# Ledger of designs, part 100: peptides against a protein of PDB entry 4ASU

Target 1, 270 residues: chain A of PDB entry 4ASU
Amino acid sequence: ATLKDITRRLKSIKNIQKITKSMKMVAAAKYARAERELKPARVYGVGSLALYEKADIKTPEDKKKHLIIGVSSDRGLCGAIHSSVAKQMKSEAANLAAAGKEVKIIGVGDKIRSILHRTHSDQFLVTFKEVGRRPPTFGDASVIALELLNSGYEFDEGSIIFNRFRSVISYKTEEKPIFSLDTISSAESMSIYDDIDADVLRNYQEYSLANIIYYSLKESTTSEQSARMTAMDNASKNASEMIDKLTLTFNRTRQAVITKELIEIISGAA
Target 2, 83 residues: chain B of PDB entry 4ASU
Amino acid sequence: FTFASPTQVFFNSANVRQVDVPTQTGAFGILAAHVPTLQVLRPGLVVVHAEDGTTSKYFVSSGSVTVNADSSVQLLAEEAVTL

## One batch from the design tools (peptide; made by RFdiffusion4, then SolubleMPNN)

Design b2_p14_6_s2 (from b2_p14_6, 5 letters changed)
Fold by OpenDDE base, seed 2:
Structure b2_p14_6_s2 (fold): chain B 270 residues (1-270), chain C 83 residues (1-83), chain A 14 residues (1-14)
Amino acid sequence: as target 1 above (270 residues)
Amino acid sequence: as target 2 above (83 residues)
Amino acid sequence: SEVLERFQEALASL
């Protein structure tokens, strides 16, 4: 490589490093906000899931329609955030299909569809786009919940798959159950709640779905921002190492050029 | 007893004496060892009676309340403010 | 979006 080639490459990598450092700072700011907003959201979301954990709601085996909701975003450069969710969705879909269940998929965020469109296109009901530019609100979750409930797809049970935030350096892809109104109303374990009006139960389930979606969005967002921050930090470090290597190569090449020129001068003078 | 909105936690697994909630069917008092139930909130006042005799008041919008068989309670309001 | 795509490509080539 000529000195010019090395210089051009150095300039390019230095520019990339500046961009990755800037993106790291932006991700860090978004992470700090997301983590703060996750604290109450987690209590709220876990509280909403408490009924399902305590009531041990079982779906009858004759019920075959299963909905998978994958939660991520539209935005890249966040490590394995999207692929982890997609992998879990694929695994769950395969297991359910093997059990003779009908599987439909909803993607929250365009990246889910981008990953699964070739293999699972026929199973997609809807993909929600424009996810990840702003922090998710309860209103956003309510819109998603309402769209799902009004979609006309009569699922029996479902799975919401998202990345649960553990720490700045760790997240875990998890699955939480979603139950239809019919499934919850017919569950034997719900007999202790027999005095519940059907309209009340329907409304309760609407809130429950919105609550779970909201919770999943908050966990996903926090996980995504932390992962992006880490990814950008790693990219910046890798760029730094490459700059160091290329700088050494540049210096060696420069010395070689000078030496060659000196030899040419000496040999031409002889 | 857990009482939260999407953006704020008021009680997290706390022991309380009584919680009065505004439901669509009317005012509902949750006592210790209340029978399991599910209700939907209407806009109104939530009153939490602590074991120490203190009373806290909140205004809530829509939401849900769950009383489980284990006497755990989840009050989840879409919006809530301390009064 | 184009800048981000180019950036993604550049990062993938690193």
Scores: peptide ipSAE 0.023, ipTM 0.880, DockQ to the pose 0.014
Fold by OpenDDE base, seed 5:
Structure b2_p14_6_s2 (fold): chain B 270 residues (1-270), chain C 83 residues (1-83), chain A 14 residues (1-14)
Amino acid sequence: as target 1 above (270 residues)
Amino acid sequence: as target 2 above (83 residues)
Amino acid sequence: SEVLERFQEALASL
């Protein structure tokens, strides 16, 4: 490589490093907010899931329609955030298919579709775009919940798959159950709640779905921002190492050029 | 007893004497060992009676309340404010 | 979008 080529590459990498450092700072700020907002959201979301855990709602084996909701975002540069969700979605879909279930997929965030469209395009019902530019709100979750309920797909049971935040350096892809109104209303374990009006139960289920989606979005967002911060930090470090290597190469190449020029001068004077 | 909104936690697995909730079918009091039920909240007043005799009042917009067989209660409001 | 793609490509080359 010529000195000019090395210089151009150095300039390019230095610019990339500036961008990655800036993105790291932005991700750090978003992470701090997301982590703060996750605390109450987790209590709220876990509270909503308590019924399903305590009532031990079971779907009969003859019921075959299963909905998988993958939760991520539209935005890249966050490590394995999207691929982890997609991997678990694929695994779950394969397991359900092997069990003779019908599987449909909903993607929250365009990245899920981007990963799965080739292999699972026929199973996709809808993909929600414009996810991840702003912190998720309960309103956003409600919109998603409403659209799911109005999708026309009469699922019996579902799974929502998302990254649960563990720490700044760790997340875990998890699955939580989603049940249709019919499944809840017909569940034997719900008999202790049998005094419930059908309209009340419908409304309750709508809130429950919105609550779970909201919770999953908050977990996902916190995990994503943390992962992005880490990814940008790693990119910045890699850029720094490359700058150091190229700088050494530049210096060596410069010395070689000078030596060559000196030899040419000496040889030409002979 | 857990009482939370998406953005704020008021009670987290707390022991309380009684919780009065506004539901679509009417306001009712949740006492110790209340029968399991599911209800949807209407806009209104939530009153929490603590074991020490203190009372706290909240306004809620909407949401759900769950009373489980194990006497655990989840009051989940879309919006809630302390009064 | 194009800037982001170029950036992703640049990052992948690192």
Scores: peptide ipSAE 0.022, ipTM 0.884, DockQ to the pose 0.014
Fold by OpenDDE base, seed 1:
Structure b2_p14_6_s2 (fold): chain B 270 residues (1-270), chain C 83 residues (1-83), chain A 14 residues (1-14)
Amino acid sequence: as target 1 above (270 residues)
Amino acid sequence: as target 2 above (83 residues)
Amino acid sequence: SEVLERFQEALASL
């Protein structure tokens, strides 16, 4: 490689390093906010799931329609955040199909669609875009919930798949159940909840869905920002190492060029 | 007893004497060992009666309240403000 | 080097 080639490569890597460092700082700031906002959101979301855990709602085996909601974002450069969700979605879809279930998919964030489009395009109902630029709000979750409920797809049960935040260095892809109004209303375990008006139950379910979606978005966002921060840190370190190596190569090459020029002068070969 | 909004937690697995909630069917008090029920909130006043006799008041918007068989209660408001 | 190349490709797609 010529000195010119090495210099060009050095310049390119240095620019990348600047970008990755900047992105790391941005991700760190977003992570700090997300982690703070996740605390109440987790209490809120877990509270919404409490009914389903305590009532042990089961879907009859003859019910075949299953909805999978995958939660991620539109934005890349966050390690395995999207691929982890997609992998679990694929696994769940395959298992359900093997069990004779009809599977439909909703993607929250464009990256899910990007990964699954080729293999699961026919199963997609809708993909929500413009996810991840701003912190998700309860309003955003409500919009998603409303669109799902108005989609006309009459699912019996469903799964929401998202990355649960554990720590700055750890997340876990998890699944939470979603049940249709009909499934909840027909569940034997719900009989202990006496005199529930049908309208009340419908409204309750609407809130429950919005709550769970909101919770999943907050977990996903926190996990994503943490993963992005880590990814950008790793990229910055890798760039630094490459800069050091190329700088050494540059210095050696420069010395070789100078030596060659001196020899040519001394030998009279010029 | 858990009482939270998406952005704030007021009570987390706390023991309380009574919680008065505004529901679409009317305001009612949730006491210990209340029968399991599901309700939706209407805009109004929530009053939490602590075991020590203190009362706290909150204004809530929409939301849900769940009373489970194990006497756990989840009050989840879209918006809530301490009064 | 492969990680950096992938990163460059990802950056170019943004």
Scores: peptide ipSAE 0.020, ipTM 0.881, DockQ to the pose 0.014
Fold by OpenDDE base, seed 3:
Structure b2_p14_6_s2 (fold): chain B 270 residues (1-270), chain C 83 residues (1-83), chain A 14 residues (1-14)
Amino acid sequence: as target 1 above (270 residues)
Amino acid sequence: as target 2 above (83 residues)
Amino acid sequence: SEVLERFQEALASL
């Protein structure tokens, strides 16, 4: 490589390092906000799931339509955030298919579709884009819930897959159940609940779906920002190491060029 | 008893004497050993009666309330404010 | 170098 080539590469990497450092700071700020907003969202979301746990709602084995919702975002540079969700989605889809279930997929965030498009394109119902630019709101979750309910796909049960935040250095991909109105209405375990009006139950289920989606978005966002912060830090360090290596190469190459020029001058070949 | 909105927690697994909630089917009071039920919230007043006799009032928008067989209650409002 | 190149590609895709 010429001195010019090395210099050009050094400049490029230094610019990348500046960008990664800036992105780290942005991710850190977004993480701090997301973590604060996750605290109430977790109580809210876990509260919404309490019914399903306490009622022990089960879908009959003869029911075949299963919905998988993968939650991530549109944005890259966040380590294994998207691939972790996609991996679990693939595993779940394969297991369900092996059990003779019909599987449909919804992606929250464009990255899910990007990863699964080649292998699972026919199973996708819808992909929600424009996820991750701003913190998710309950309104956003409600829109997703409404779109799902109006999609015309009459699933029996489903799974929402997302990254649960553990700490700044740890997340875990998890799955929570989603049940259709029909499944809830027909569940024998629901018999202990007093004379629930059908319209009330429908509305309740709409809120429940919005609640779990909102919760999953908040967990996902917090996990993503934390992972991005780490990824940007690692990228900055890698860039630094490369700058050091290239700087050494530059110095060596410079000396070699000088030596060559001197030899040419001395030999009269210049 | 858990009472939360997406953005704020008011009660988290607390013991309370009574909670009055506004539902689409009418306002009702949740006491100890209340029968399990599911309800949808309408805009209105929530009143929480603590065991110490303290009463707290909240305005809520839409949402849900769940009373479980184990006497746990989840009051989940889309919007809620202290009065 | 490969890691940084992949990063650059990912960054360019943003």
Scores: peptide ipSAE 0.023, ipTM 0.891, DockQ to the pose 0.014

Design b2_p14_6_s3 (from b2_p14_6, 5 letters changed)
Fold by OpenDDE base, seed 3:
Structure b2_p14_6_s3 (fold): chain B 270 residues (1-270), chain C 83 residues (1-83), chain A 14 residues (1-14)
Amino acid sequence: as target 1 above (270 residues)
Amino acid sequence: as target 2 above (83 residues)
Amino acid sequence: SEVMEKFREALAAL
């Protein structure tokens, strides 16, 4: 490599390092906000899931239609955030298919589609784009819930797969159940709940779905920002190491060029 | 008793004496050992009666309330404000 | 953006 080539590469990597450092700071700010907003969202979302846990809602085995919702975002540069969700979705889809279930997939965020499109294109119902530019709101979750409910796909049960935030250095891909109105209405375990009006139950289920989606989005966002912060830190460190290596190479190459020029001058060959 | 909105927690697994909630089917009071039920909130007042006799009032927009067989209650409002 | 792809490629090469 010429001195010019090394210099060009050094300049490029230094610019990348500046960008990654800036992105780290942006991710850190977004993480701090997301973590604060996750605290109430977790209480709210876990509260919404309490019914399904306490009532032990079960879908009959003869029911075949299963929906998988993968929650992620459109944005890259966040380590294994998207691949973790996609891996869990693939595993779940394969297990359900082996059990003779019909599986359909919804992607929240374009990255899910990007990973699964080649292998699971026929199973995709819809992909929600424009996810991750701003913090998710309950309104955003409600829109997703409404579109799902109005999609015309009559699932029996489903799974929402997302990254649950543990700490700034840790997340876990988890699954939570979602149930159709028909499944809830027909569940024997619901018999203990007194005189539930069908319209009330429908509206309740709409809120429940929106609540769970909102919770999942908040967990996913917090996990993503923390992972992005870590990824950008690692990228900045790797860039630093490469700058050091290239600087050494530059110095060695410069000395070699000088030596060559001196030899040419001394030999009279130039 | 858990009472939360997406953005704020008012009660988290607290013991309360009574909670009055506005539902689409009407307002009702949730007491100890209330029968399990599911309801949808209408815009209105929530009144929480603490065991110490303190009463707190809230305005809620919409949402859900769940009373479980174990006497746990989840009041989940889309929007809620202290009055 | 094309810039972000180049950035990703550059990051992957690090």
Scores: peptide ipSAE 0.023, ipTM 0.878, DockQ to the pose 0.014
Fold by OpenDDE base, seed 5:
Structure b2_p14_6_s3 (fold): chain B 270 residues (1-270), chain C 83 residues (1-83), chain A 14 residues (1-14)
Amino acid sequence: as target 1 above (270 residues)
Amino acid sequence: as target 2 above (83 residues)
Amino acid sequence: SEVMEKFREALAAL
């Protein structure tokens, strides 16, 4: 490589490093906010799931329609965040299909569709776009819940798949159940909750779904921002190492050029 | 007893004497060993009676309340404010 | 979009 080529590459990598450092700082700020907002959201979301855990709602085996909701975002540069969700969605879809279930998929965030569209395009009902530009709100979750309920797909049971935040360096892809109104209303374990008005139960289920989606979005967002911060830090470090290597190469190449020029001068071949 | 909104936690697995909630079917008091039920909140006043006799008041918007067989209660409001 | 693609390509080359 010529000195000019090395210099051009150095400038390019230095610019990339500036961008990755800036993105790291932005991700760090978003992470700090997301982590703070996740604390109450987790209590709220776990509280909403308590019924399903305590009532032990079971879907009859003859019921075959299963809905998978994958939760991620539209934005890249966050390590394995999207691929982890997509991998678990694929695994779950395959397991359910092997069990003779019909599987439909909803993607929250465009990245899920980008990964799964080739292999699972026929199973996709809808993909929600414009996810991840702003922190998710309960309103956003309610919109998703409403669209799901109005999709016309009469599922019996479903799964919401998202990245649960563990720490700044760790997340885990998790699955939580979702149930249709019919499944909840017909569940034998719900008999202890007698005297529930059908309209009340419908409204309750709508809130429950919105609550779970909201919780999942908060977990996903916190995990994503943390992973992005780490990815940008790693990119910045890799850029730094490459700058150091190229700087050494530049210095060696410069000395070689000088030596060559000196030899040409001394030999009179210039 | 858990009482939370999406943005704030008021009670987390706390022991309380009684919780009065506004529901679509009417306001009711949740006492210890209340029968399991599911309700939807209407805008109104929540009153939490602590075991020490302290009473706390909240205004809630929409949401849900769950009373489980194990006497656990989840009060989940879309919006809630302390009064 | 083009800037982000170039950025991704540049990051992949890192």
Scores: peptide ipSAE 0.018, ipTM 0.880, DockQ to the pose 0.014
Fold by OpenDDE base, seed 2:
Order: C-alpha cells, then sequence, then structure tokens
Structure b2_p14_6_s3 (fold): chain B 270 residues (1-270), chain C 83 residues (1-83), chain A 14 residues (1-14)
C-alpha cells in the first residue's frame, strides 16, 4: 500500500472512531434514562404477571391458536438484541408447530420483521414500526394492546418474547405468557374468582395485556441501549487498535520510501 | 401489598392493615385474608392503612386490583398521585 | 439514512 492509501485508510478509521464514540455517549445517556424508568416499570409489570404465576392458568390442549409477540425495535447497532429475540421466536414457533399448534406472529419493531420475513412471512399478523426513537410510554403499550385485541385473531394462548435487562453488560431473552379472555375465564384455577363480572374480567385483561407489553418494552429498551453502548465501546476500541497498527505500517512504509530515495540518489551519483 | 403506576412505586410487597380502593362496582376495603378477587379501578381515592395506624391517600385514574389466594395484593394504576 | 447504512457497512468491515 502507498503512503497515500494508508493515510486515506487512517483518516477513514479515525472518522469511524469519532462516530462510534459519539454514538456511545448518546447510548449512555439513553441507557441512564431507560434504567431509571425501568425500576418502577418492573415493579408494575411483575405485579401484572403475578396473577398468572399464582393462578397457574392452563390452556386446554384442544386449543391450538398460539400468538407470539416479539419485542425489540427499529434501530440497529445494538449487538445481538434483535437476533436473540428472533432466535427465541423461531424456536418457540417450531416447538409449537411440532405440537400441532397454529402459530401467528406479531413483531414490535421493524427489525424482527426484517429477520423473520423470508421464513415466517405467512405467520405475521402485524408489525409495529417506529419503535425505539423515543422511550416507550404506557400509551404506546395500550395502542399495541388494543390493536392486538381488535385484530380479529382469536388466539387461545400466547408468548411475549423480549430481552430482560440484568445489568449494563448482561441481558437475557425471556418469555412471558399471555392468555385470551376465554382461556382465563375457563381456567379451573380461576374458580376462586367466580364472583367476577364478565365485563370486569374483560377490562381487567385489557389492562393486563397493556401492562405486560409496557413492561416488555421497558426491559427491551434498557437492554438495547446498554447493548448499543457496549457495541459502540467495542467498535471504538477496535478502531483504536487498527489506527495503532496502521500508524506503525505508515511509519515503516515512510522509512522504506526514504531509504529507497537515498539509494536512488547514491546510485545516481555513482 | 404492591401499589404502582407505570412510572412510580408507592408500595412494594409491603404489609398493610387495609386498602380502600375505588372500583367500577363501588369502593371496597381490602383486609387481611380478603377473598380472592379481580377488580377494575375507577377514578377516585385510594386509602392505605398501615399497620402502625398511619393512613396514606392517593388519587388514581384507571387500572386494576388483584387479591390473590395467598393474600397478596397488586394495585396497578395507570396514573396515581400522592395526596 | 444513507449515512447510517454506510456506517453499518464500515463497521461490518472493521
Amino acid sequence: as target 1 above (270 residues)
Amino acid sequence: as target 2 above (83 residues)
Amino acid sequence: SEVMEKFREALAAL
């Protein structure tokens, strides 16, 4: 490579490093906010799931319609955030299909659709786009819940798949159950709640779904920003190492050019 | 007893004497060993009676309340403010 | 944006 080529490459990598450092700082700011907002959201969301954990709601085997909701975002450059969710969705869909279940998919965020479109296009009901530009609100979750409930797809049971935040360096893809109103109302374990009006139960279930979606969005967002911060840090380090290597190569090449010129001068003077 | 909104936690697995909640069917008091129930909140006043005899008041918008067989309670309001 | 695509390509090449 010529000195010009090395210089051009150095300039390019230095520019990339500046961008990755800037993106790291932006991700760090968003992460700090997301983590703060996740604390109450986790209590709220876990509280909403408490009924399902305690009531041990079972879906009858004759009920075959299963809904998978994958939660991520539209935004890239966040490591394995999207691929981890998509992998879990694929695994769950395959297991359910092997069990003779009908599987439909909802994607929250365009990246899920981008990954699964070729293999699972016929199973997609809807994809919610424009996810991840702003922090998710309860209103956003309510819109998603309402659209799902009004979609006309009569699922029996479902799974919401998202990345749960563990720490700045760790997330885990997890699955939580969602149940249809009919599944809840017919569950034997719900007999202890028999005095509940059907309209009350319907409204309760609408809140429950919105609550779970909101929780999943908050966990996903925090995980995503953390993962992006880490990815940008790693990219910045890799760029730094490459700059160092290219700088050494530049210095060696420069010395070789000077040596060649000296030899040419000496040889031309002889 | 857990009481939270999407943005704020008021109680997290706390022991309380009584919680008065505004439901669509009317206000009721949740005591220790209350029968399992599910209710939907209407806009109104929540009153939490602590074991020490103190009372705290909150205004809630909509949401849900769950009383489980294990006597755990989840009060989940869409919006809630301390009064 | 075209800029983000170029950036992704550049990052993938690192």
Scores: peptide ipSAE 0.020, ipTM 0.873, DockQ to the pose 0.014
Fold by OpenDDE base, seed 4:
Structure b2_p14_6_s3 (fold): chain B 270 residues (1-270), chain C 83 residues (1-83), chain A 14 residues (1-14)
Amino acid sequence: as target 1 above (270 residues)
Amino acid sequence: as target 2 above (83 residues)
Amino acid sequence: SEVMEKFREALAAL
């Protein structure tokens, strides 16, 4: 490689390093906020799931319609965040299909669609885009919930798949159940609950769905920002190492060129 | 008893004596060992009576309340503020 | 979008 080629490559990598460092700082700021906002969101979301855990709601096997909601974002450069969710979605979809269930998919964030489009395009109902630019709000979750409920797809049960935040260096892809109004209303385990007005139950279920979506978005966002921060840090370090290597190569090549030129001068003066 | 909004936690697995909630079907008091029920909140006043006799008041918007068979209660408001 | 794609390609090459 010529000195010019090495210099060009050095410049390119230095620019990449600047970008990755900047992205790391942005991710760090977003992570810090997301982690703070996750604390109440987790209590809120886990509280909403408490009914399903305590009532042990079961969907009859004859009910075949299953909805998978994958929660991620539109934004890349966050390690395995999206692929982890997509992998679990694929596994769940395959297991459900093998069990004779009809599976439909909703993607929260364009990255889910991007990963699954080729293999699962026919199963996608809707993809929510513009996810991850701003911290998710309960309003955002409500919009998603409403659109899902108004989609006309009458699922019996569902799974929401998202990355649960553990620590700055750890997340776990998890699944939480979603049940239709009909499934909840018909569940034997729900018989212990006092006579609930159908409209009340419908509204309750709408809140529950919004709550769970909100929770999943908050977990996902925190996980994503932490993973992005780590990914950008690693990229910055890798770029630094490459800069060092190329700088050494540049210096060696420069010395060789100088030596050659000196020899040519000395030899030409003879 | 858990009482939270998406952005704030007021009670997390706490023991309380009574919680008065405004529901769409009417306001009711949740006592210890209240029968299991599901309700949706209407805008109004939540009053939490602690075991120590302390009373706390909150304004809530929409949301849900769940009373489970194990006497656990989840009060989940879309918006809530301390009064 | 194009800048981000180029950036991703560049990062993948690192």
Scores: peptide ipSAE 0.022, ipTM 0.879, DockQ to the pose 0.014

